Peptides against a protein of PDB entry 6GMG. Designs and how they scored, part 10

Target 1, 331 residues: chain A of PDB entry 6GMG
Amino acid sequence: DSDDRVTPPAEPLDRMPDPYRPSYGRAETVVNNYIRKWQQVYSHRDGRKQQMTEEQREWLSYGCVGVTWVNSGQYPTNRLAFASFDEDRFKNELKNGRPRSGETRAEFEGRVAKESFDEEKGFQRAREVASVMNRALENAHDESAYLDNLKKELANGNDALRNEDARSPFYSALRNTPSFKERNGGNHDPSRMKAVIYSKHFWSGQDRSSSADKRKYGDPDAFRPAPGTGLVDMSRDRNIPRSPTSPGEGFVNFDYGWFGAQTEADADKTVWTHGNHYHAPNGSLGAMHVYESKFRNWSEGYSDFDRGAYVITFIPKSWNTAPDKVKQGWP

## One batch from the design tools (peptide; aimed at target 1 D3)

Design b1_p15_2_s3 (made by RFdiffusion4, then SolubleMPNN; from b1_p15_2, 7 letters changed)
Fold by OpenDDE base, seed 4:
Structure b1_p15_2_s3 (fold): chain B 331 residues (1-331), chain A 15 residues (1-15)
Amino acid sequence: as target 1 above (331 residues)
Amino acid sequence: AAAAELINKYGAEAA
C-alpha cells in the first residue's frame, strides 16, 4: 500500500556509512545508510558536501525510481531512450525456432522478442551518444552553440541522429532539463552541464486495446529502437505491469538503475545503483534497500520486464551525483 | 502514484 511510504529521517552530515552487505556481485544496504554514503560521496555541490534535503529524501523514498530521481535532480521523463534490437535474429528465430514444450505461440513470440534485445549494445549506444553530447556541451555557452556543435559532431561521425527533427527529444533534452535553467545549476550555460545515463526496465505489453496474450506474454513489436539511431519511442510506456498468467500472480511496474557518467570502458565493470521498493519501515514491505550492482546483475532484470532502455539526461557538472568512478559498496 | 507502489518481487540473492 502506497500509503505506507515514509520519508527517511535526516542523517548527520558527518556520519559515515556502515559497511554494505555483499551478495552475489551486488552490494546492499538500507536506505538510511545509503543516505550516509550519498552525503559523503555524491552530495557535493561546487565541491562542498551537503546534507540530503527533506525533498531529496522524499524523492529517494519512492524506491528504485527514487535513486535515479535524487541523483538526476528530476523525476525520470524517459524521453531520450536507446536500445538495440537484432531484427535478423528475431526473424530467424520466429521462422526456424519452435515453442518449448507447453509454451504457447504468443509466449514463444514474446520470449523471442525479449531475447532479441541486446542490453550491452543498447547501453553502449547510449554511452556513445552521451559522449557526443558531452563534446558538444564543452565550451558551448548558449543552446544555439550546443546544437551547432552537436550537429557537427554527428555529421563527422555520420550518425543518423543528425537527421532527427529539431523537436525530437534528442535535440530538446537539454532545454527541457530543469537544472539547466537553474541559477545554481547550468544557468543556461551548456558548458556547465554533462550528459548522464540511467536505465529503465518495463513491460512491452501495455496496450489495453491489444490481445490478452500480448499483455501476458509481451508485445513483440512494441518499444523497438528505430534503425540507425537506436531511439525508442517511450510515449506509450505508462508504467503498466505485466498481466498475470495465473491466479494470484503479480508483477512489478518498472525498475530503474542509475549509472551516471562513469568512465569505465568495460561495461561489465560499471556499477548500477537501484532500490527495491518504496520505504515502508512500518508496513509489510519494510524498509527500502539500495543496491549497487554490476552491469551483469542489473541487465539480467526480472521476469516482470521484457524491455530495457538506456536513457540520457543532464545534470550540472557542479553536482557529484555522477562521478567518473563509482565504488561499489562501503568501504 | 505508480512510483510509490514499486516493489522488488525478488530478493537481492535471487537477482
Scores: peptide ipSAE 0.031, ipTM 0.717, DockQ to the pose 0.092
OpenDDE base, seeds 1, 2, 3, 5: peptide ipSAE 0.030, 0.031, 0.035, 0.029; ipTM 0.703, 0.708, 0.710, 0.699; seeds 2, 3 fail the geometry check

Design b1_p15_2_s4 (made by RFdiffusion4, then SolubleMPNN; from b1_p15_2, 8 letters changed)
Fold by OpenDDE base, seed 3:
Structure b1_p15_2_s4 (fold): chain B 331 residues (1-331), chain A 15 residues (1-15)
Amino acid sequence: as target 1 above (331 residues)
Amino acid sequence: AANAELINKYGQEAL
């Protein structure tokens, strides 16, 4: 019950974290200890450590989305999302493959569609676009300059994103970022902002008007990236979980992983920060835990989800929530 | 009370 959610208490600014614990190849800790780490490592504004505010602690308490929320400074809108889908693989497997023993046709098609997404290529596409955006931001002191730079960069790379409408989430993402407009944030100066990345795992079969099979086993045609751009239309993502395939089965509505702006070139060495559930220390779910996972652990996901998207947003460069290097665990 | 639609309802440990 969401009513069991509790805001974690404040932690002293000078309190050092306890050691993280290993958890299936991840570094894991309780949310209160993550707050301590966050204050030591990620809290800096203009180079000064900050205590996590009550508002930020409340955001964090929402679980996996809370980790992305506190680090990005806003609730995820997921408008600028990227993925990679191998259409040829999908068609070939549908044509030449066959359902496994006991697998229905709908289950087979849903599985084949899921397996036709390439998480690594999706992530790389987002990183590529974020790099283009960062170059466009670098010396732009107003939005017009940023947009002009962005168009030039895209033209130079012959990127299909250059053909997007001016109202596209791709071009409107910066202006729609609250921290861009804040006096102590971007102050309407693009050069004070940087692109950051997070990931969302979710279910494709969210259309209530579709077949029960699609809700149970996935919609093979839903949430595919547009060819050339890699953009995913997220407008139909309403945080609806997978439908049960058997009595008593239940699925989670989403998972979020925070990457930020790590410069590690090897995707497999990148660190993704996420939470298990909302903080309910006195409830059935218990205290929230925070995980720092390698890409392989994050991208594997769960059976609850058949889609992964990599989303770009922006934060002020003065924030340290997205450093170049992220160290897994503590110490 | 928070909107339940804005949070993940289950723990990863239970998945």
Scores: peptide ipSAE 0.034, ipTM 0.720, DockQ to the pose 0.111
OpenDDE base, seeds 1, 2, 4, 5: peptide ipSAE 0.031, 0.033, 0.032, 0.032; ipTM 0.716, 0.719, 0.717, 0.716; seeds 2, 4 fail the geometry check

## One batch from the design tools (peptide; aimed at target 1 D3 H277 L285)

Design b1_p16_1 (made by RFdiffusion4)
Pose (drawn by RFdiffusion4):
Parts: C-alpha cells; structure tokens; sequence
Structure b1_p16_1 (pose): chain A 331 residues (1-331), chain P 16 residues (1-16)
C-alpha cells in the first residue's frame, strides 16, 4: 500500500532497453527501462560503459529532479540562470489590455507577466553564454586563465556579463562546481570540464508573507531577468508551489528538464529529458516514467509554473551524460 | 524538506 519512494534495482550492463518511440514530440518509458538506455548511451567514463550506481539510481528515483541530479552529479542549485522577458510587451499589455471574462487584476497581471517570457530566447541566451564559457576553458589549465579568457571574450563581445562581480554566480560557477575540484573530475583544470544546460519550471509567488493574490496568481515583479545580462536571481526560489485557487486543486512545485550539450542548431529539435514523479510502483502515483520531449513540448509547461529558468553548470569532459546528440526512444 | 514537499505536491495533484 505504501506510496514510499523505492530505488530501482540494478540493471546489468548488457541488458538492452525495451523499444519505445515518441508520439507527437514526446517519448516516455518506465524508469527501469530508461536506466538500460542510460547505461548504453550516457554512462561512459572515458568511453567505458558503466552500470548506474546504487547512489545514482537513488537520485534518479526522486522524479524530475533525478535526471538532472544524475547527469550533473549534483542536486541542482540553479545559481547561474538565464531567461528572456519582453519588458515592452509586458508594460504595453498592462496599460492597453484588460482582464478577460473571469479574471482578477492580480490574475491578469500574473498571466501577462507569464506570457511575456520567451523560453526560446531564454534557452538561446544560455546557449551562447555556455559557448563563451567553453571557449574560455578550452586551453585554460587553471581557473585564473579561464577567468581571463572568459572576461576577454565578453569584453570584446560587449557583453554586459563582463561587469559581473568576481564572486557573482556567473564568474564563480566553475570554481563552485564540486566535480571541478575532484581529482577524478576536473582536478582544478578547467580544460577537463564542459558547460551543460538544464531548465527549471517553477512558480513566481513564493513569498509566504505576500498577499494571497500573488500566491494564487503570481508575482509579476518576481524572477524577472536583469537587463543586458538576462540573469535571473534564483536566491528567493524556495521550491514553494503555486497555492490552490479552490479546495482540492493540487499543484506540483517545480519541473526539471535536462538538455546537456547537444549540437543541434534547431532549438525546436533539441530533446529535453525529465520525469513525471518519484518512483513508487507499489504506491499511489505508480512507477516513475522518464520523458524525452522536444523543446516546444518541454517549454509548453503547465499552469503549475509561470516561470522558466535555463541554468548553466559544469561536468567533466570524461563523462557522457551530455553527448552531442540525444535520440528519443529506443533504438 | 524540498524533496518531501515535491512528493507531497505530486500526491496533492493526483488527488485533485
């Protein structure tokens, strides 16, 4: 009867996954089967396939956060985040639009703020920034050389990110990556690391001391990107879900999608990996399923979340959890 | 605590 979280059992390294295909832009498989796929195409350490460890299987079983947790080797901090927001559209639609049939002004403002974000440009911004970071660490063998290389290209590119504080989440992103300092990971050598991207969908009204309207309909001033840099301050994100509007209405507090470092230029052809909930085949929610969605399917989101953040972190180059290509389903 | 909250929110939504 227990809807307790269970860890999926170990899968042999030679066990191939059951076949599955995408339908209308999304593919799903039970977590036990995805582990088989992951071991075949994502588990490589210096080209050597590996079995998903007990610890990794435990991390994965927590739901949507599990895929990102496993692939990055760290519980997501969301410290370095980017988004796009049309300030002019937001200000214009507020002073020119009107609430629709059946909206409070708080609900109207919350929705307009939500629709003013552009997740394609937000992902595109994280893409170009991650590319600058990767070029900066290519031949840099110490952090100092990496930071010098990073600032040089940002200044020459007139990127407002050049003026970020030395201790900001941006410039400290590499040094604060645990695997960067590990002797088996980056070993304090930026050339052994790689920037990767994942996404977080979440709710804007997370201040418990705010009005109920913001908790139920959103805070338009919350989690907006800074101009010029596109950085989103994720420090006030506390994993608090949207408050219900009527009794019995349940919302999920966040969603994580793993992109990695795919080379596909078409943002709409990129694949994003995420789970539906924690693993509980003997319980109420059932077994965890891993979803592989095209970008538009991922960025469609849900009413649970009115905010999207595209996050940059680093993994060692020796890993294969962020390959150049990601294929939906199997084979 | 964040993971617990996550699991509870999934339960709450499924009970909707």
Amino acid sequence: as target 1 above (331 residues)
Amino acid sequence: SALDMYMDTNRAKAAS
Fold by OpenDDE base, seed 3:
Structure b1_p16_1 (fold): chain B 331 residues (1-331), chain A 16 residues (1-16)
Amino acid sequence: as target 1 above (331 residues)
Amino acid sequence: SALDMYMDTNRAKAAS
């Protein structure tokens, strides 16, 4: 329950943002100022900048998920998620490694599992798949053509995704995107859409029927990517936070970072936009802040989370919420 | 609802 959540007020369309401030290698600003930047930079529909609507401002006010929400046009479903996990590393470390001083076996296993994920490779896999999808979208004017193109592209690359079921999130993602069906969006024309990426950080130990140790220190077997495809089954992600390991300790349930469709080849130079919490200017949490972080800053995450997924969704090409280049901060 | 699934408010995230 968020009784103290407030929807940020409207900002004049032509108001320029105040300068961002640096914070721990990030660019930071208050949510109201982000709205100003968003209107100047990301709001464009068919080349025309737009004032952020009340609905969009309400979405944004929900915090980190709000940033992804307003830019993707829908609440994240997280169904088409990718990651990279080094099974050999995991097995080797479990076999040959040892718990640190004071570290329990469960804590050790959870940590080793977390460290066996490669955030950069997971991100690169998502980018690879997004590129394949974009090629499939490019000249497809109906969903059937898109799917045929997609299968052909996957076959040419000998990609294991070609073996996915027709009803899988991979093949159904486009048709399940609201903006694809909208008249002013895709209008059921795949060639009007493009693939975009965001990331979610979350906790692996969400199974309430499992041991308390897994809830506290992670479930080493949970949310691993499928071999070959890199797909992560997100169906069991119910936004349940990590269990406290000590009295008074508390963890948050997730974090979201918006990447969009940046073309920067160097992963380390890509910019990720995210929020700290829901907007509560008159509450204990305070005003929502928006951060623009480099990949290193984003991928480090927090101790609240031991999983990172890179998710593909779609937006109309006419939107500018996912430009080729994202400039960190302002000016 | 989806609106109820927003970020946990037990604590604010700190920049790092």
Scores: peptide ipSAE 0.040, ipTM 0.775, DockQ to the pose 0.282
OpenDDE base, seeds 1, 2, 4, 5: peptide ipSAE 0.030, 0.033, 0.030, 0.035; ipTM 0.723, 0.752, 0.715, 0.759; seeds 2, 5 fail the geometry check

Design b1_p16_1_s1 (made by RFdiffusion4, then SolubleMPNN; from b1_p16_1, 10 letters changed)
Fold by OpenDDE base, seed 1:
Structure b1_p16_1_s1 (fold): chain B 331 residues (1-331), chain A 16 residues (1-16)
Amino acid sequence: as target 1 above (331 residues)
Amino acid sequence: DELETAYQSHLAKAAS
């Protein structure tokens, strides 16, 4: 419960940010200072700098999800998610590996499953698909044209996504994006939209009817990507945290990282923006901090999570919340 | 707050 959550105050439009601080290899600042940076760098609509609205500041105040929320324009639905899983590695390690000292069989299997995901390949798959979508959007002035273009692009690349159902999140994602329908957004014109990427870390063992071991150590079979497409069925993600493995232990529900539409080819050089917790300057948690992390820092995640998904959504091209280049920190 | 009930919020996570 976030009863002590506070919406950060407005910042003057022309106020420049204070310098960011290094924090464990990443750039860190307090949320109010991020708002200042956001207004200078990311706030532009149709090329004009904008003050972050009260609504946007309220979204941002929710923590890590707030960063993705304010930049994507909607609360994450996570329906179009991608990952990469090495099935052969998983099987081989289960067969030939053994639990570590003090590690239970369930803990071993959960760990092996977690380690069988390749975060970089998952991210690369999402970028590949986003590129295909962007090509399909480029000259499409209605949804029908977009869908036709998309199918053609997929066929040309012999991509398994071409076989997805028309009602799947893959094909329905654009029409279900609020900003696509907005007059000052896409205005129902696909060519005014672009694909963007964010990432979610979460726990696999969320089935309350499953064994306690799966809830504690992970469900090795849950949230795997479909072969060929890389799509992850996120329908069973209910934001349920990992169960404690010892008395007094607690885990958080999720983490979100915003990538946007950076064009940096080297994954390791991409910047991911995320928050630590909801803004509670007068509470025990304190003020919200925003981090700008390189991919290595982001993809490592935490023990709270054993799954990472890379999600595609859409924003209007007129927004500057997903620029080609993201500079870490300030100045 | 209806918004707080409808949307999940991140509680806390230490940097590493």
Scores: peptide ipSAE 0.042, ipTM 0.771, DockQ to the pose 0.182
OpenDDE base, seeds 2, 3, 4, 5: peptide ipSAE 0.041, 0.041, 0.039, 0.042; ipTM 0.769, 0.776, 0.766, 0.774; seed 4 fails the geometry check

Design b1_p16_1_s2 (made by RFdiffusion4, then SolubleMPNN; from b1_p16_1, 11 letters changed)
Fold by OpenDDE base, seed 3:
Structure b1_p16_1_s2 (fold): chain B 331 residues (1-331), chain A 16 residues (1-16)
Amino acid sequence: as target 1 above (331 residues)
Amino acid sequence: SEIETAKQSYLDKAAS
């Protein structure tokens, strides 16, 4: 019940976090303690730490999406999303593979499609594009300069993104970022912004006009990346959860993980921050917990989801919500 | 898992 959601109380600016605790190979803490860490580590604007505002605490209280929300400064739009899909593997497995015992054809196809996505390659693609964008942002003091730089960078790398329409999410992402336009943010100066990454897990079978099997076991053709660019059309993602396959079974609508702008070259060593559910300390779900997971833990996902996308957005460089290095847990 | 069973997020805010 969404009515059980509560905004976490304010934490004193100088209050240090309690130690995180291990949980399923992750660093885990209650949301209030994460706020304390956030204020000490991630809250800095122009080098000065800030108390998390009531608005930010309210955003955070929404759970996994709240972590990305508070750190990116806006509710995720998910328009600039990347993934990697092995078409040859998919075709080969469909042709030469067989359903497991008790597995329906639809279930088999859904599983094969899910397994044909490569989370690491998808993440790598997003990082590659983010790097290109960051180079284009550098020393660009208006959007026109940024776009020109971006096109040049893409041409130099022979990247298929250079062929995208000027109105595509790829080219419009910066101008559509609220913090870019804010006086205390980018102030319409691209060089004050940097690209950041978060990830979304969701269900492919969201088309209510499709077969029940696709809603239960996945739509093998849905949310595939475009060849060459790696772009995923997210327009049909309406946060619809997987349909139950048995009585009493239920699935959640999405999961979000915040990466930011870590410079760790080894994907396996990158840290992803996410929440379990909305904050309901007096409800059945209980208090919200925040997890800091390594890539393997994050990318593993849950049975609720058969798609993962890696999304690029932008934040002001003056924010410290996306530092070069993220330390797992506390201290 | 414990996390999987407890995980629920119900925010469907329109994207800006």
Scores: peptide ipSAE 0.028, ipTM 0.688, DockQ to the pose 0.077
OpenDDE base, seeds 1, 2, 4, 5: peptide ipSAE 0.028, 0.052, 0.026, 0.027; ipTM 0.693, 0.786, 0.694, 0.692; seed 2 fails the geometry check

Design b1_p16_1_s3 (made by RFdiffusion4, then SolubleMPNN; from b1_p16_1, 10 letters changed)
Fold by OpenDDE base, seed 3:
Structure b1_p16_1_s3 (fold): chain B 331 residues (1-331), chain A 16 residues (1-16)
Amino acid sequence: as target 1 above (331 residues)
Amino acid sequence: SELETAYQSYLDKAAS
């Protein structure tokens, strides 16, 4: 079925998008129309709009991850991920709560763990860290200057991230960003880069050596953020989907949502761009659709996933894939 | 039901 994926055709640079379709608080359109919007709104390099290249269209065609891929300029590595977990709530609910009728103990524990994550606080933490990084990037013309600035900023805020190892994803994220090293990107100049955010939904029960119950209902102990920093160890995320709980049931491996660098202070008003599946116009899945969702719609997620991480990466400031303001839909 | 369920990408890469 891998042969069903098709790269969307090129769209003329001056072609305007058709109106998006509103649906359940989201704005939705087919992928080729999103390309049109992208070219008009997000494609700008150094102030000049660009036609989405064949390579970019191919990236986009991969579905939900494709949206983040095109806008971030690289396939998500997910190394610098943040979340918020209420440990006290989790412990208290396990102690004092009761399984629902027909709910197994494992199912109960998995559900309680899922509910103990606070998506809004996780998002806020990522935004906080991104802001710190952006301040550190300002006027830093080499990586050493950036790192020094970053440490100073963290010290001033008494942030636990200041204690992270120099080799941690937190400190190595910039140098490991391809666009940072590109001549037409950062050109090794941190001040030409900015921090951006995307989100990944995935399944906690990915350990094949663990119990079947954890694979079916979640691993309550997996992918929790570290206290103080909020960092999530994503090294064990291998894009393994939730195990079926009944015959015929199937789950997908992940979902990605692109936020970028919106400045909207109200989390509920932020716009998240994501896709439904890989583009298969001649296949059973059909054409890929792109959604622009408000935070509540995005963070709601699906039963396929019990974890949400908010990931920081970097793009050149000359790119317009992460504008301060994102308008939902078209026009 | 107007929104399609999220489906996996064919690109299977580790998240690290």
Scores: peptide ipSAE 0.038, ipTM 0.692, DockQ to the pose 0.077
OpenDDE base, seeds 1, 2, 4, 5: peptide ipSAE 0.029, 0.029, 0.032, 0.033; ipTM 0.681, 0.677, 0.741, 0.738

Design b1_p16_1_s4 (made by RFdiffusion4, then SolubleMPNN; from b1_p16_1, 8 letters changed)
Fold by OpenDDE base, seed 5:
Structure b1_p16_1_s4 (fold): chain B 331 residues (1-331), chain A 16 residues (1-16)
Amino acid sequence: as target 1 above (331 residues)
Amino acid sequence: SELETYYQSHLAKAAS
């Protein structure tokens, strides 16, 4: 429900941001000030600053997903998602572990499943694949060349992704990217595109035909990555929030974090940009705030979510929404 | 639908 959502007003192109404020290891600012930073740092097309358009500001106003939306150029489809799940840990804990005092069996299983996901390894897998894709893109001037390069790269690394169907999200992702086809984007030239990464946090217990316990405490079997590839089938993610476990309790639908294409090798030093909620300055929720968090802050997530996926998409190299280095906060 | 998805937004979470 976003009835009170308002599109932030335009900011002058030359207006500098106010300082961000620190917040528990994060840098925080109001959405209008993020627009100012975005225009100074991320807005560049072909090296020239751009004012955030009305359309882009409207996208941004949708909250955390808006941050990813404005920077990726499209609403997240989440089709090319990766995660890491420790099956052995999961099985062992279920077999040898016990529920905590007051914890139901369903709650125990849900918690164990959540804890069996490794956010860092999931992120690493996505970065690995993005690197392979970027190498495949580099010298390819048509889709056929890109696909050939990609297959060769995967074969060289003995990567299980080489066995994916040609119509899978993995191979079709580029051709299905609107900016790839745009004249001012890729112009159908793969070498003008680069792979970028964002993350989504969401709830596993979304199946309405499953038990209430799974909707409350998680579905241990849902949204696991395929062995070898790390691919997560996101087709059943319908943005359904966790069911309340007690009266008055409520959970939110999802969280998105934008990483882009940072080259920082240390995951802990990478910066993730995300929003708190849709922009409602005249409503009860208030103005949207944007956070720039380190990986530890982002990956920690909230109790609202028990799954994290790292998604690959593409943007034109001419865009500066995914620079090699992201500085936290301002100045 | 895709259109419906576009109108879905992050509702609210506690500020850190």
Scores: peptide ipSAE 0.045, ipTM 0.782, DockQ to the pose 0.194
OpenDDE base, seeds 1, 2, 3, 4: peptide ipSAE 0.041, 0.026, 0.043, 0.041; ipTM 0.775, 0.693, 0.776, 0.777

Design b1_p16_2 (made by RFdiffusion4)
Pose (drawn by RFdiffusion4):
Structure b1_p16_2 (pose): chain A 331 residues (1-331), chain P 16 residues (1-16)
Amino acid sequence: as target 1 above (331 residues)
Amino acid sequence: GADAAKINAKNAEAAS
């Protein structure tokens, strides 16, 4: 009867996954089966396949956060985040539009702010920034050389990110990555690391001392990207879900999707990996399922979330959790 | 609603 979280059992390294295919842009499989796929195509350490460890299987069993947690080796901090927001569209649709049949002004403002974000450009911005970071760390063998290389290209590219504080989440992203300091990971050598991207969907109205309207319909001024850099201050994100509008209405507080470092130029052809909920086959929600969605399927989101952030972190190059190509389903 | 509360509780657990 217990809807307790259970850890999926160990899968032998030779066990192949059951086949599955995408339907209308999304593929899903039970977590036990995804572990088999992950061990075949994502588990490589210096080209050697590995069994998903007990610890990794535990992390994975927590739901959507599990895929990102496993692939990055760290519970997601969301410290370095990017998004795109059309300020002109937002200001114009506020002073020119009107609430629809059955909207409070707070609901109208909350929706317009939501629709003013552009998740394609937001992902595109994280893409170009991650590329600059990877070029900066290619031949840099200490952090100082990495930061010099990073600032040099940003200045020459006239990127407002060059003026970020030395201790900002942007410039400190590499040094604050645990696997960067680990002797078996980056060993303080930026050339042994790689920038990767994952996404977080979340709710904007997370201030418990704010009006109920913002908790139910969103805070338009919250989690907007800074101009020029596109950085999103994630410090006030506390994993607080959207408040219900009527009794019995439940919302999920966040969703994580793993992109990695795919080389596909078509943002619509990129695959994003995420789970539906924590693993509980003997309980109410049932077994965890891992979803592999095309970008548009992922960025479609849900009414639970009115904000999207595209986050950059680092993993060692020796890993294979962010390959150049990600295939939906199996084989 | 109960199902969403369970998910949110486990999310809170994972964040701790």
Fold by OpenDDE base, seed 4:
Structure b1_p16_2 (fold): chain B 331 residues (1-331), chain A 16 residues (1-16)
Amino acid sequence: as target 1 above (331 residues)
Amino acid sequence: GADAAKINAKNAEAAS
């Protein structure tokens, strides 16, 4: 129950983190120690180290989403999401493949759909788009200039996103970012902002009006990216977990991973920061832990999820929550 | 398919 969530206490600004511990190729630590690292490495505003505020600590306490929340400055809206789906692979496998022993038809179709998504290509698409956006932001001092630059960049690349409606999350994302409007943030100056990326894992079978099989084994047609753009309509994602297939079985509602704005070209070397659950030191779940995972570890996901999306948002360049290079663990 | 070691439990939702 989320009622046992507790806000981690403040950490002294000058307190150094304890060493992280390795965990299946990841670096792992307790949430309080992550706060220490965050203050030393990611807290800087205009080059000045900051103590994590009570509000930020409260955000962080929500679990994996809290990591993205504290670093992006807002609760994830997931409106500008990208993925890659191999339609030909999907069709071919459905036609030529066969259910495994004991696998139902619905389970087979759900699995085939899941396997038809390419996490790496989805991530690369998001990075490509973020790069275009960053170029458009660089010398734009008002939103109009940004949008003009963006359209030019898209035209030059013959990108299908150029055909998106002006009201599309793609074009409205910047103006809908609270930190863009803040005096100490973007102050309505696009050149003070940069695009950042996070990822969400979730379940496709969320439609309660659909068959029980889709809720249990996935909806093969749900949350597919639009051809050409790679945009995923996330409007139907309501954080509904996978339905149990047996009594006593339970699944997690979602997982979030923070990437930020790393410049590492090799996807496999990128670091993703995420939490395991909301902070409940006095509850059954225990203290929240934070993980820094390589892309391989992150993208593997869990059976709880059959979809992955890579989402673009914006933060002020004055924030250091999305540095060019992220180092796993401590020191 | 084979799952990685499950590290996640329930994550709390906030009003947005």
Scores: peptide ipSAE 0.059, ipTM 0.777, DockQ to the pose 0.220
OpenDDE base, seeds 1, 2, 3, 5: peptide ipSAE 0.031, 0.029, 0.028, 0.030; ipTM 0.702, 0.703, 0.704, 0.694; seeds 2, 5 fail the geometry check

